# Ledger of designs, part 121: peptides against a protein of PDB entry 5VZU

Target 1, 271 residues: chain A of PDB entry 5VZU
Amino acid sequence: GRTLEDIFHEHMQELILMKFIYTSQYDNCLTYRRIYLPPSRPDDLIKPGLFKGTYGSHGLEIVMLSFHGRRARGTKITGDPNIPAGQQTVEIDLRHRIQLPDLENQRNFNELSRIVLEVRERVRQEQQEGGHEAGEGRGRQGPRESQPSPAQPRAEAPSKGPDGTPGEDGGEPGDAVAAAEQPAQCGQGQPFVLPVGVSSRNEDYPRTCRMCFYGTGLIAGHGFTSPERTPGVFILFDEDRFGFVWLELKSFSLYSRVQATFRNADAPSPQ

## One batch from the design tools (peptide; made by RFdiffusion4, then SolubleMPNN)

Design b2_p19_7_s4 (from b2_p19_7 with W7R E9R Q12E)
Fold by OpenDDE base, seed 4:
Structure b2_p19_7_s4 (fold): chain B 271 residues (1-271), chain A 19 residues (1-19)
Amino acid sequence: as target 1 above (271 residues)
Amino acid sequence: SADEEFRARLAENRAEIAA
């Protein structure tokens, strides 16, 4: 029978061949679009910009990382046979931090799966609740028929009753226990390892991470068929490196900042 | 087996996966 290695090599050869066919046959159909780097904001988790992704199957891709309030987005700058350029390959929810266990428990895929799926259910609940509030807010703009308020008769001002003594009820100021904002520990990087059974292109990934967040990755068939979002984990390693664990795929993608300086790559000021 | 699950995923990956 075919080994896993044989199947992997055959799949890689097919993807390379597909990429070659698409680039060589459709050269006349290529639309070039100027890309601008997103402006950096003070609240950005890391500097936004171009990252070089290493995918197990597709090789090298370029993703633009950008920040949008409490969300981060990875946008494909390079397309592949399944997902075209300009699609959001990853969406990161910066509201939903994932706490990784110790290194021993990080090797357990089922533990990571449990943690991620619990966060996914919370995100679904928050979306349902927010959808109901947005629905109820639209229902109350029924046309207030301006029923002419009937002239309420001037009720006579009743008389000044006498000098009730000020009871000094010394209500103790309830100690508002200021929920100590635990200073966002500029966390000493925690030890990091991939779970057993999560595939990586190589074992050369950072063995420490700063923080993790819940996210979703876009997957699709060849030609962008049946596109769906799968749950995953965004791993921030440092200012220049992040990863994404595709939970349902049991795969890991490593992204490294493109260190090249681009002249005139800044977004035009919004006029 | 882990190998059969990985092969099934590679076959599914041929059908479903752009990372």
Scores: peptide ipSAE 0.025, ipTM 0.634, DockQ to the pose 0.083
Fold by OpenDDE base, seed 3:
Structure b2_p19_7_s4 (fold): chain B 271 residues (1-271), chain A 19 residues (1-19)
Amino acid sequence: as target 1 above (271 residues)
Amino acid sequence: SADEEFRARLAENRAEIAA
């Protein structure tokens, strides 16, 4: 019978062959585009830039992380046989924080799945409601035939006098029960572990995380066939590391900042 | 279906990539 090692070896050979075929087929038609690093903003969750993805058999992937208001985006700098360069491999909704359970319940894949699917449903509802408001607003621009209604003379409203008797409305101070906004525990990293049955290339991932957000990841077949977005979890570990849990694929990808400094990589100022 | 076989191969290919 084929060993797991035999299957991995055959698959690695196939991926290398595919990479060779793609590289060789387009060798005469390679266009180079300059990539600029996004400018850092004060409100960015972490410094934007290049991250090295650890995808097992695909080898080295480079992703650009950028921030767009309440959204973060991972853009492929390196393509693979499934997803070409320039595609958004991950889209993160920074409005939808995921609270991880305790370490024991984090091992339960079904619990993580429940939490993510509940957030996905909220995101779908918000999109439907926002679609209805945008639809109703467009319907009322029937052509208002601006019949020039004749300028009726502004009747001088009489100057009512100043009788400013200060009504002592003794507004009882309604005890605004300050819902103690539990201080966003921005400082202490939460213990982190992957659920049982989530595959990771290595067990050398950070065992503490700062925060998690709902996101979607792009998946596609060879040649970018049937591209779809699947639900997942963006995990911020630190300033230089983040992860993505692919929920439906039961896989984890770790991304580490490229520490190299690039000269002249800043975007030209918009003229 | 061709889509199910495609998703299965995609899941295998990504699982093998994650392993």
Scores: peptide ipSAE 0.026, ipTM 0.648, DockQ to the pose 0.144
Fold by OpenDDE base, seed 2:
Structure b2_p19_7_s4 (fold): chain B 271 residues (1-271), chain A 19 residues (1-19)
Amino acid sequence: as target 1 above (271 residues)
Amino acid sequence: SADEEFRARLAENRAEIAA
């Protein structure tokens, strides 16, 4: 029988061959486009820029992280056999923070799955409600002809009576200790571990995260067939590192900032 | 289902890509 190692070697060879075939097919039609780095804004979660992902058989992937108000985007700078360059590999909703449980419960994939799917349902509901408000707001400009509905004289319902007594019972005000939701201290990192059954290329990922958000990732077959978005978790580790947990794929992708400085890579100022 | 098999193959292709 083939060993797991043989299967991995054959698969890596197939993907290298596919990458070669695709690159060679495009070789006669390669178009080069200048990439500009997004401008940094004070409200950006971290500095935008180029990040390198090193996950599986695709090897080195380059992603541009950018911020768009309450959304962040990872845009592929490098294409692969499944997803061409310029596609949004991840979309992050910065309105929908994921609260990770304690370190013990973080090992439970079903708990993470529950949390993410609950947030996905909230996002879907908000999109439906916002779509209805935008739809209903156009329809209601019908001129309400204010026909004056006549004031019908509704009758004198009667006076009834009596005295009920003064019972004193001095019920002590139970101090409802409002559990002050301690504002999630934006500065203290939470211990982080991948759930059991989530694959990572290696165990060399940050064991502390700053915050997590709901997001979606793009998946497709070879040649960008049947592209779909799957739910996931964007994990901010620090200023230079983030991860994405692909929930349905049970996989983790780690991204690290490209430390290279580029001359003249800044977006031209809008004149 | 065909959709589950397709997702399994996509998951396999990506798990193979993530492994």
Scores: peptide ipSAE 0.028, ipTM 0.668, DockQ to the pose 0.142
Fold by OpenDDE base, seed 5:
Structure b2_p19_7_s4 (fold): chain B 271 residues (1-271), chain A 19 residues (1-19)
Amino acid sequence: as target 1 above (271 residues)
Amino acid sequence: SADEEFRARLAENRAEIAA
């Protein structure tokens, strides 16, 4: 029977062939667009810029990392047969930190899945609540026509009920131990390992991470068919490396900063 | 069916996009 390796090898050949067909068919339609690096902001989690991603069978891709308030975005600079250039391959919610368990429990995919899905439900609830507040504010300015409601008479206020003594019941202040959110130690990386059954094209990934966040990845069929966003984990390793765990796909993409200095890659100053 | 084979290939392709 065909092994999983045989299927993967045939499929890699199909993907390479598709990539070759796409690159060859568009040889006459190559629109070169100048890419500008996003401006760095002081509050950016790391310096924005170009990262070289490893997308398994698709090989090496270039992604632009940019920051948008409490969101980060990975935008494809290189397209593949499934997802064209300019698409947002990853969207990261920097409000929703993922706390990885200890190294032993990090090997359990179901534990990571539970943690991510709990955060996904919180994000969904916040989106529903924020959608309701925006909807209710617009409805009430119908011009109430001032129909003169007739002056119905002042019914009399009934009398002074008496002097009930204040019982001094000294309810002990229950110490609400505010679980002090331990300030996220910004400096020390925690041990990191991929869960069992998460595929990585390269086992040479950083074994320590700084912090993790909830995010969504874009997946599609060939020709960008049926595009959808799947839950995942953004792993910040260091200033120059991040990863994304695709939860539903059980896969990991590693991204490394493109160290090449591009002359004139800065956005033109707004005149 | 061609649709099941297409869906299977789509599922494999989707799994390989991130693998």
Scores: peptide ipSAE 0.028, ipTM 0.638, DockQ to the pose 0.105

Design b2_p19_8_s1 (from b2_p19_8, 7 letters changed)
Fold by OpenDDE base, seed 2:
Structure b2_p19_8_s1 (fold): chain B 271 residues (1-271), chain A 19 residues (1-19)
Amino acid sequence: as target 1 above (271 residues)
Amino acid sequence: DERLKELEERSKELKEKLS
């Protein structure tokens, strides 16, 4: 029988072979594209730019992080055998914050799965409602010729009575002290641990996070076959580090800012 | 529970397709 080690070695050999084939296909025609860094905005969650990540079996990747209003985007700078360069590896919805439980409950993968799937369902509902408002707004401009509705007859209202005395039960209004949602102090990081059974390539991930958001990651087979979006969690650790939990894959990717200074890498000002 | 099982089955199929 194949051992787990044999399967892992065969898979690693296939990935190396695929990487070699893809690299060798470029030997005949190399196209160079200039990459510009996105401009920083005051409302950006962190400074946009290049991040170096580790993603499961793909190893090392470079991603451009950019902000687009209430969305963040990770765009692949490096391609791999599954997903070509220029694809959006992650899309983050900054409207849908994920609240991580206490450190004990963070170890439970099923609890994280529940929280993420509840947010996924809310995002799906909001997309359906926004689609209905856009659909109904176009349908109402038909000139409804007012056909005269025929006069339906007045049915008589019967008269019945009487008396029931109002009992005065003076139930004291219990002051429901609205527990003021303490504004989540944006400055104090919370303890962070990966759930049991989530694979991390590196155990040296930050043990404190600032905030988390719902997002989707792109997955595909070799040669970009059957590309799909899977649910996940974007974890902001600090100004230079973020993570992504791939929920369906049970994997974690850590991304660290590329500290290199690039000359003339700024996007040209929109004329 | 059922949706979590579907995700676990799909996660296995995705691991088999992506591995």
Scores: peptide ipSAE 0.016, ipTM 0.573, DockQ to the pose 0.797; fails the geometry check
Fold by OpenDDE base, seed 4:
Structure b2_p19_8_s1 (fold): chain B 271 residues (1-271), chain A 19 residues (1-19)
Amino acid sequence: as target 1 above (271 residues)
Amino acid sequence: DERLKELEERSKELKEKLS
């Protein structure tokens, strides 16, 4: 029978052939867009830029990582038969940190699934509440009926109220020992392992991670049909490596910084 | 077109087998 490896190699060959057919058929319709590297900000989780990744069966991906306040985005620089270039392959909510369990419990896919789905539900609730506040704030522009200015009542003179003696109730300020939230030691990576049943193309992934966040990945059928966002985990390994666990797909994508320096790739200053 | 459609269907089938 065909091995999983045989099926994988055959799939990769077909994807390359599809790409060749698409390029050859649409050569006259190719539009070129200049890509600029996003400017780095001091508050960026890591330096933004180009990352190369392994995406399921699609082979090598190029993704631009960028930061947008409390959100990060992975934008596809390489398209595939499902998702064209320029789409946001991953969206990361930097407000919603994922706490990974100990290394033993990290092997349990159901535990990771529970944690991610609980965060997904919180994100959904916050979006509904924020949508209601934005909706209610717009609805109450009822017509300002210009009620006529009621006449200024005369300033009657302030009568001198008497000398109330200051009672010195010396309430001792209870020392609210502000438990100094020890700045979460940003330096020591926690042990990391993929859950059992999560597929990776390479078992050579970092075995320690700095932090994890809730995110969503874009999935679609061929020709970008029925695009949807699936829940996942963004894993920051270091300054040059991150991963994404696609929860529903039970897959892991590893992304590594493109070390090439690009001249004149900086975004033009906003005029 | 026909060859592209054949490859799309085959690619879909292969993805389903890799899942």
Scores: peptide ipSAE 0.018, ipTM 0.526, DockQ to the pose 0.036; fails the geometry check
Fold by OpenDDE base, seed 1:
Structure b2_p19_8_s1 (fold): chain B 271 residues (1-271), chain A 19 residues (1-19)
Amino acid sequence: as target 1 above (271 residues)
Amino acid sequence: DERLKELEERSKELKEKLS
């Protein structure tokens, strides 16, 4: 019978053929652009750089991971038939941590889906509220020509003494026992497993993760048709590995740091 | 069979959306 591997192999052959067709159609006019590695910042979640995708049938997928304040971005260095090079394959919101359930409940795709969709709705609400504050702030700088209105005299308003007797309503402050947020043990990785029904090319993914964040992944039809962002989970495994769970696609992408050192790959200093 | 169909359909979705 056909295996999943057979399906991926056929799909890979088709993608290679498409790549060959695209490369051959335009008189072999290849534009080479220099890629600069993003500078590392102290507040970066991990060192930015090149990561190899180990997912899917596409073969060699390279992404650049970069940090932009409270956002991380995976930018495609290798294009494919759907998503060209230079597109942001993933956008991560580092403000919205995903708390994974226990290992038993992590196997439940519907539980992960619930958690992610709740965070998505919060992100949407915050975007709507922040859009209102940015709109109101610009309206008030009409140039008020301050015509000097003349100083009308201070009428002495009389000092009525407030004899208001303080009623001693001794409402006992109910001790809201602030449930001591157990200090999130900052250093120990959480056990990690993919939900049942999430496809991974390799079963060899890290079984422990440091933290997870809400993110969106870019999907598109062939030729970058109907591009959309779908909800997902960015999973930080370690300094050199992260994953992305594509919630709607029920797929998992594993990325591993490219260990190669590049000379002169740093961005030129802004003059 | 059903799981293989689901994987074929997802592979197709991945091909159509992430290829």
Scores: peptide ipSAE 0.022, ipTM 0.564, DockQ to the pose 0.233; fails the geometry check
Fold by OpenDDE base, seed 5:
Structure b2_p19_8_s1 (fold): chain B 271 residues (1-271), chain A 19 residues (1-19)
Amino acid sequence: as target 1 above (271 residues)
Amino acid sequence: DERLKELEERSKELKEKLS
């Protein structure tokens, strides 16, 4: 029977062949675009820049990591047969930290799946609530055409009085314990292992991570057909390495900073 | 694995389109 390795090898050969065919078809039409590095901000989780990724069976990718407030974004610099260059391969919600369990429970894919899906549901609820507040504000500026409705008369409803006693029911304000935003302790990291059944191209991944966040990854068919976002986990290992667990894909991508110094790669200051 | 079958089917369809 075909091994999982045989199928990955065949699929990788096909992806390489497709990439070769696409590249060769465009050999005479290669448009070179200068890429600028995103400006670094003090509040960025790590320095933004170019990362070299291993994308399971899809091979080597270059991704630009950038920060946008409490969101991070991985943008494809290299396209593949499924997802063109310039697409956002990963979107990370830095508001939604994933807490990994102990190493024994990290081996359980169902536990990771539960944790990620619970966070996904919270993110969906927050998006629905924020959508309602934006919707209610626009409705009220209907022009009141002041049609002069006629002066119907003054019926004098009577004056009944008296003194209903103030019941002092001192309902104690239930302290809504604001779930303390646990400060992002730059803790010493935690031991990290991939769940059983998550495919990694290489077993050589960092065995300690600093923190994890909820994110979504872009998947598509060949030719960018039926693009969708799948839930996943962004794993920050260190300043130069991060991973992404594709939950539905049961795959792991490791990204390492491109250590090459690029002269004049900074975006020109907007004049 | 259903995904393995989908990959095998897509692989076949790709080989047929590239041939």
Scores: peptide ipSAE 0.014, ipTM 0.484, DockQ to the pose 0.065

Design b2_p19_8_s2 (from b2_p19_8, 8 letters changed)
Fold by OpenDDE base, seed 1:
Parts: structure tokens; C-alpha cells; sequence
Structure b2_p19_8_s2 (fold): chain B 271 residues (1-271), chain A 19 residues (1-19)
């Protein structure tokens, strides 16, 4: 019978063939662009840089991870038949941390879906509210020519101090039992497992994660047709590894840091 | 195998849509 490995192998052959066809059809008109590594910032979640992706079926993918305030971005360095190089494959919202359930409930795909979709609705609400505030602020700078209105003398209105008796309404302070926020043990990774039915090429993924965030992944048909962003989970495993769960595709992509050092790969300082 | 058929379907969806 066909194995999952056989299906991935056939798919990889197809993608390699497609890449060969695309590269051969365009008279070898290859545009080479220098890639600069993003500078590291103190507030970066991990060191930015190049990561090797293993999408279950796509083989060798290279993504640049970069940080942009409260957002992280994965930018494709390698293009594929669906998404060209330079596209943002993942966008991570570092404001929206995902709390994974216990290890037993992590196996439940519907539970992960619920959590992610709740965060997606919050992100959507915040975008709608922030769009309204940005609209109202621009309207008020009409140049009101300040005509100098003459100083009319304000009459001294008299100081009558009425003796209002303080009613001793002894409202019992309801003991708001401050639910002791258990100090989030900031240092220890939590057990991690993929939900049942999430496709992973290799079962060799980290079984402990540091933190998770809401994100969106870019998907498109061949030739970058009908590009859309799908909800997902960015999973930080460690300094050198992260994953992305594509919720709608029920797929997992593992990314590992490229350990190669590049000389002169830093962006020129802005003059 | 219904799991394999689902994986084949997803692999197809990935071929059609994945970045």
C-alpha cells in the first residue's frame, strides 16, 4: 500500500519537476538579489536569521525570520510553485500568546481550533476598533482662526457652602479574592504534542515548547493564484527552532536555524 | 485506510495551496 512517505516522495518529485520547468522556460533569466540578515535587537524573541523549513512535502525551504515590534515575519528566501521568493509565508502576532492545554487535550484538534479561532476573533475586533480611532483623530484640525474674543469680566459668583451630611454607607468591602496569578513559570517549557490528524513529515519534532503565538500563514495555488492568509499557531521551541501549525490545512512545518555564518551579510548602516 | 485517504487529501490540498 502507499505510505505517507511514498505520497511525500511523489509530491517532492512533482515540485522539483515544476521548479525545473519554471527555471527552464524563462531562458534562464535569473535575478540574483543580495539578502541581508536582519540586525538583532534586544527585544527580539529569538535571534533573527535564516531558518530551514521542512514542510512535510516541499523539501528544502529557507525562511528569513525577522522581528517588527509586536510582529514577527517569516519571509520566503526560496520560492516554490505556489509562493514566490520574497513573500511573507508567516506573520506572527506577538501580542496574542496562545496557551496550549495539557498534553492530553493538545491531542484534540478541535480544542486547538477553538483556542485559535477565539484569538482570531479578538484580533479582528482590535483591528476594527483601531480603525475607528485612526479615523476620528484626523477630522479636528480645521484651522479655526482664533478671533480674539474680548475679555468679558467674569462676575464673582458667591461661595455658598451647603453642609451636606456624609452618609456613612458602610459598603462592606467584598473580599475580591485576588485569584493569585500563579507566577507563570517563565523559564520552563511546556510539554508539546501535535493534535491527532495534524500532518508532520517527521515525528522528530521537539516535545517541549517555550511559548506559542497566534499567526497567519500565506497559502496560494500554483503560480501564486488566489493567495489567502490562514490562521495558525507559531510555536517557539528554542533559540534555534520554531514551528507553525497550519490550522485549516492540518499541517505542521518545522523550522531550524541555519548554522552557517555569512561574512558581510549585514545590511549597510543607513547613512 | 481512512487516515491515509485524509492524508492524501491534505497532501493534495498542500500541493494546491501550501507555501
Amino acid sequence: as target 1 above (271 residues)
Amino acid sequence: DPELEELEKRSKELREKLS
Scores: peptide ipSAE 0.024, ipTM 0.593, DockQ to the pose 0.138; fails the geometry check
Fold by OpenDDE base, seed 4:
Structure b2_p19_8_s2 (fold): chain B 271 residues (1-271), chain A 19 residues (1-19)
Amino acid sequence: as target 1 above (271 residues)
Amino acid sequence: DPELEELEKRSKELREKLS
């Protein structure tokens, strides 16, 4: 019978063959674009840059991680038969942190699915509300015809009314229960394990993570047909490693920083 | 093997979503 390893190897061979066919068909039409490294900002979650990862069966993927306010983006540097280079393979919402449960509950795929889908619904609601505020704010600038309504002068009078006594209503200071900002344990990693049924290409992934965020991953058919965004979890392991759990695909991609230094790869200063 | 069947199904779903 076919082993899982056999199926994986066959699928890898098919993808390599497809990539070879596509590369060979477009050899005469290759356009080269210079890629610049994103500038680092003090508020960036980690240093932006190039990361190498395993995208399931696609083998080696290179992505550029960049930060855009409260969003992070993984932009494909390597294309595949489905998603061309320059597309955003992942989009991370840094407003929506995911708290992972304990290790026992982290193994439960349904628990992770519940958490992610609840965050997805909140993100959808926020987008609808923000769309309404932006829509209503533009509609009410109807041209206020400046009808010069005349300055009627009415003057009158100064009436005196009297000495209302200061009632000493000693309103008890309601105990502002200072919601103890649980110090965002930004520093201590939590134990991490993939849910049962989530496939990784390698079981050698970090068993401790710093932070998790809601995100969406791009999926498409061959030739970039029917592109859609699926829900997932961005896992920050450390300064040089992150992962993405593709929820609907039940897959995990591990990304590691490219340690190579590139000379003259900095973005030109905005003129 | 239910794990193999789920992985075959998923490999098929991945191939169909990637096809």
Scores: peptide ipSAE 0.018, ipTM 0.547, DockQ to the pose 0.147
Fold by OpenDDE base, seed 2:
Structure b2_p19_8_s2 (fold): chain B 271 residues (1-271), chain A 19 residues (1-19)
Amino acid sequence: as target 1 above (271 residues)
Amino acid sequence: DPELEELEKRSKELREKLS
């Protein structure tokens, strides 16, 4: 019968073959593009820069993390057989924080799925509402020539019924206990565990996270066929480590900062 | 083995979709 080792070897052979095919398709026409590190801003969730991803069958990936107001982006620096370099592998919505439950409930994949899908639906609603406001604002400039609406007729009257019992309105003023927004404890990391059935290639992921956000990951077939965005969770562990849970794939990607200093890698100041 | 079949299916899904 096939063993896990046989499946792993066949899969690795296929990935090597695919990488060879794509490399051979370059037909010696190689172009080089200079990459600049994003400028750091005070309001950035962590310092932007290069991160090394290690996940699934693709193994080692280099991404650039950058911040764009209330969005974060992971841009592929390394391409692969599915997604070329320069694509946004992850898009993070920093407006939509994911609240992880306690450790017992964090092991439940269905609970995480519920939380993520509820946030996905809110994001879709906000996009539809914002699309309507932008659409309606352009449509109203048509001069509505006031065509005189014709006088359609008087439909009738009818009557009756009476009864008047005066219920005593004992309006006790319900003290609206303002639920004090517990100050977001931004400082203390919460215990973190992957749900049962989410695969990590490495069990050596951080067991404490600072915060989580809703995001989407890019997935595609070989040759960038049928590219789609799949829902997931961005996990901020610390200044140098983040993860992404691919919800539909039940997979976890761990990203660690590249601790290399690059000379002249800063973007030129905007003139 | 249902665990092997699930891992084969998942490996295939990762090959076809995850990047």
Scores: peptide ipSAE 0.022, ipTM 0.587, DockQ to the pose 0.129; fails the geometry check
Fold by OpenDDE base, seed 5:
Structure b2_p19_8_s2 (fold): chain B 271 residues (1-271), chain A 19 residues (1-19)
Amino acid sequence: as target 1 above (271 residues)
Amino acid sequence: DPELEELEKRSKELREKLS
């Protein structure tokens, strides 16, 4: 019978053949763009740069990992038939850490699904609340054309209202316990295993991870049709390796740093 | 397997594009 591996292999051959046909059709129209590596910042979770990834049935891809405050992005350097180069294949929310359960419960896909979907709901609520604050501020400056109502001289009624003693209502300032930004403890690595039923092209993934975050991956049909974001888990293994669990696709992508030294790959200093 | 069916569907769609 066809194994999952056989179908992945056939599908990879078809994707390679498509890529070959597309490349050959564009042989005279190849546009080369210089890629600059993102500058490293002290607060970056790991050094930004190029990573090679195994993307389920799509094969080998190159992504650029970059950091943008409390967000990270994986940008496609290699396109595929579904998602063109330059698209953000993954977006990671560094505000929303995923706590993996113990190693036994990590095998339960439904437990991981529950944890991720709870975080997804929090992210949606925060987006709705932040959208309301931005909406209410713009509504009130309708230019009231103050038509000059004629100055009727209403009389000076003088009434001395009495000395209401100011009650010193000593409202104790409720200590807004500023939710202590738990410093990003470089937590000790925890044991890691993929849930049962999550496909990986390579069983040779790191069995220890440093931390996990909520993220979304971009999926699309052929020719970038109906692009949507699907929930997932960004898994930081070490300085040179991360993974992404595509929750709805039940797939895992492993990304490893491209160790090649690039001459003159640094972004030109902003003049 | 839903993943197998989706892969077979995608493989079929790819073959139909290559034909």
Scores: peptide ipSAE 0.017, ipTM 0.517, DockQ to the pose 0.070

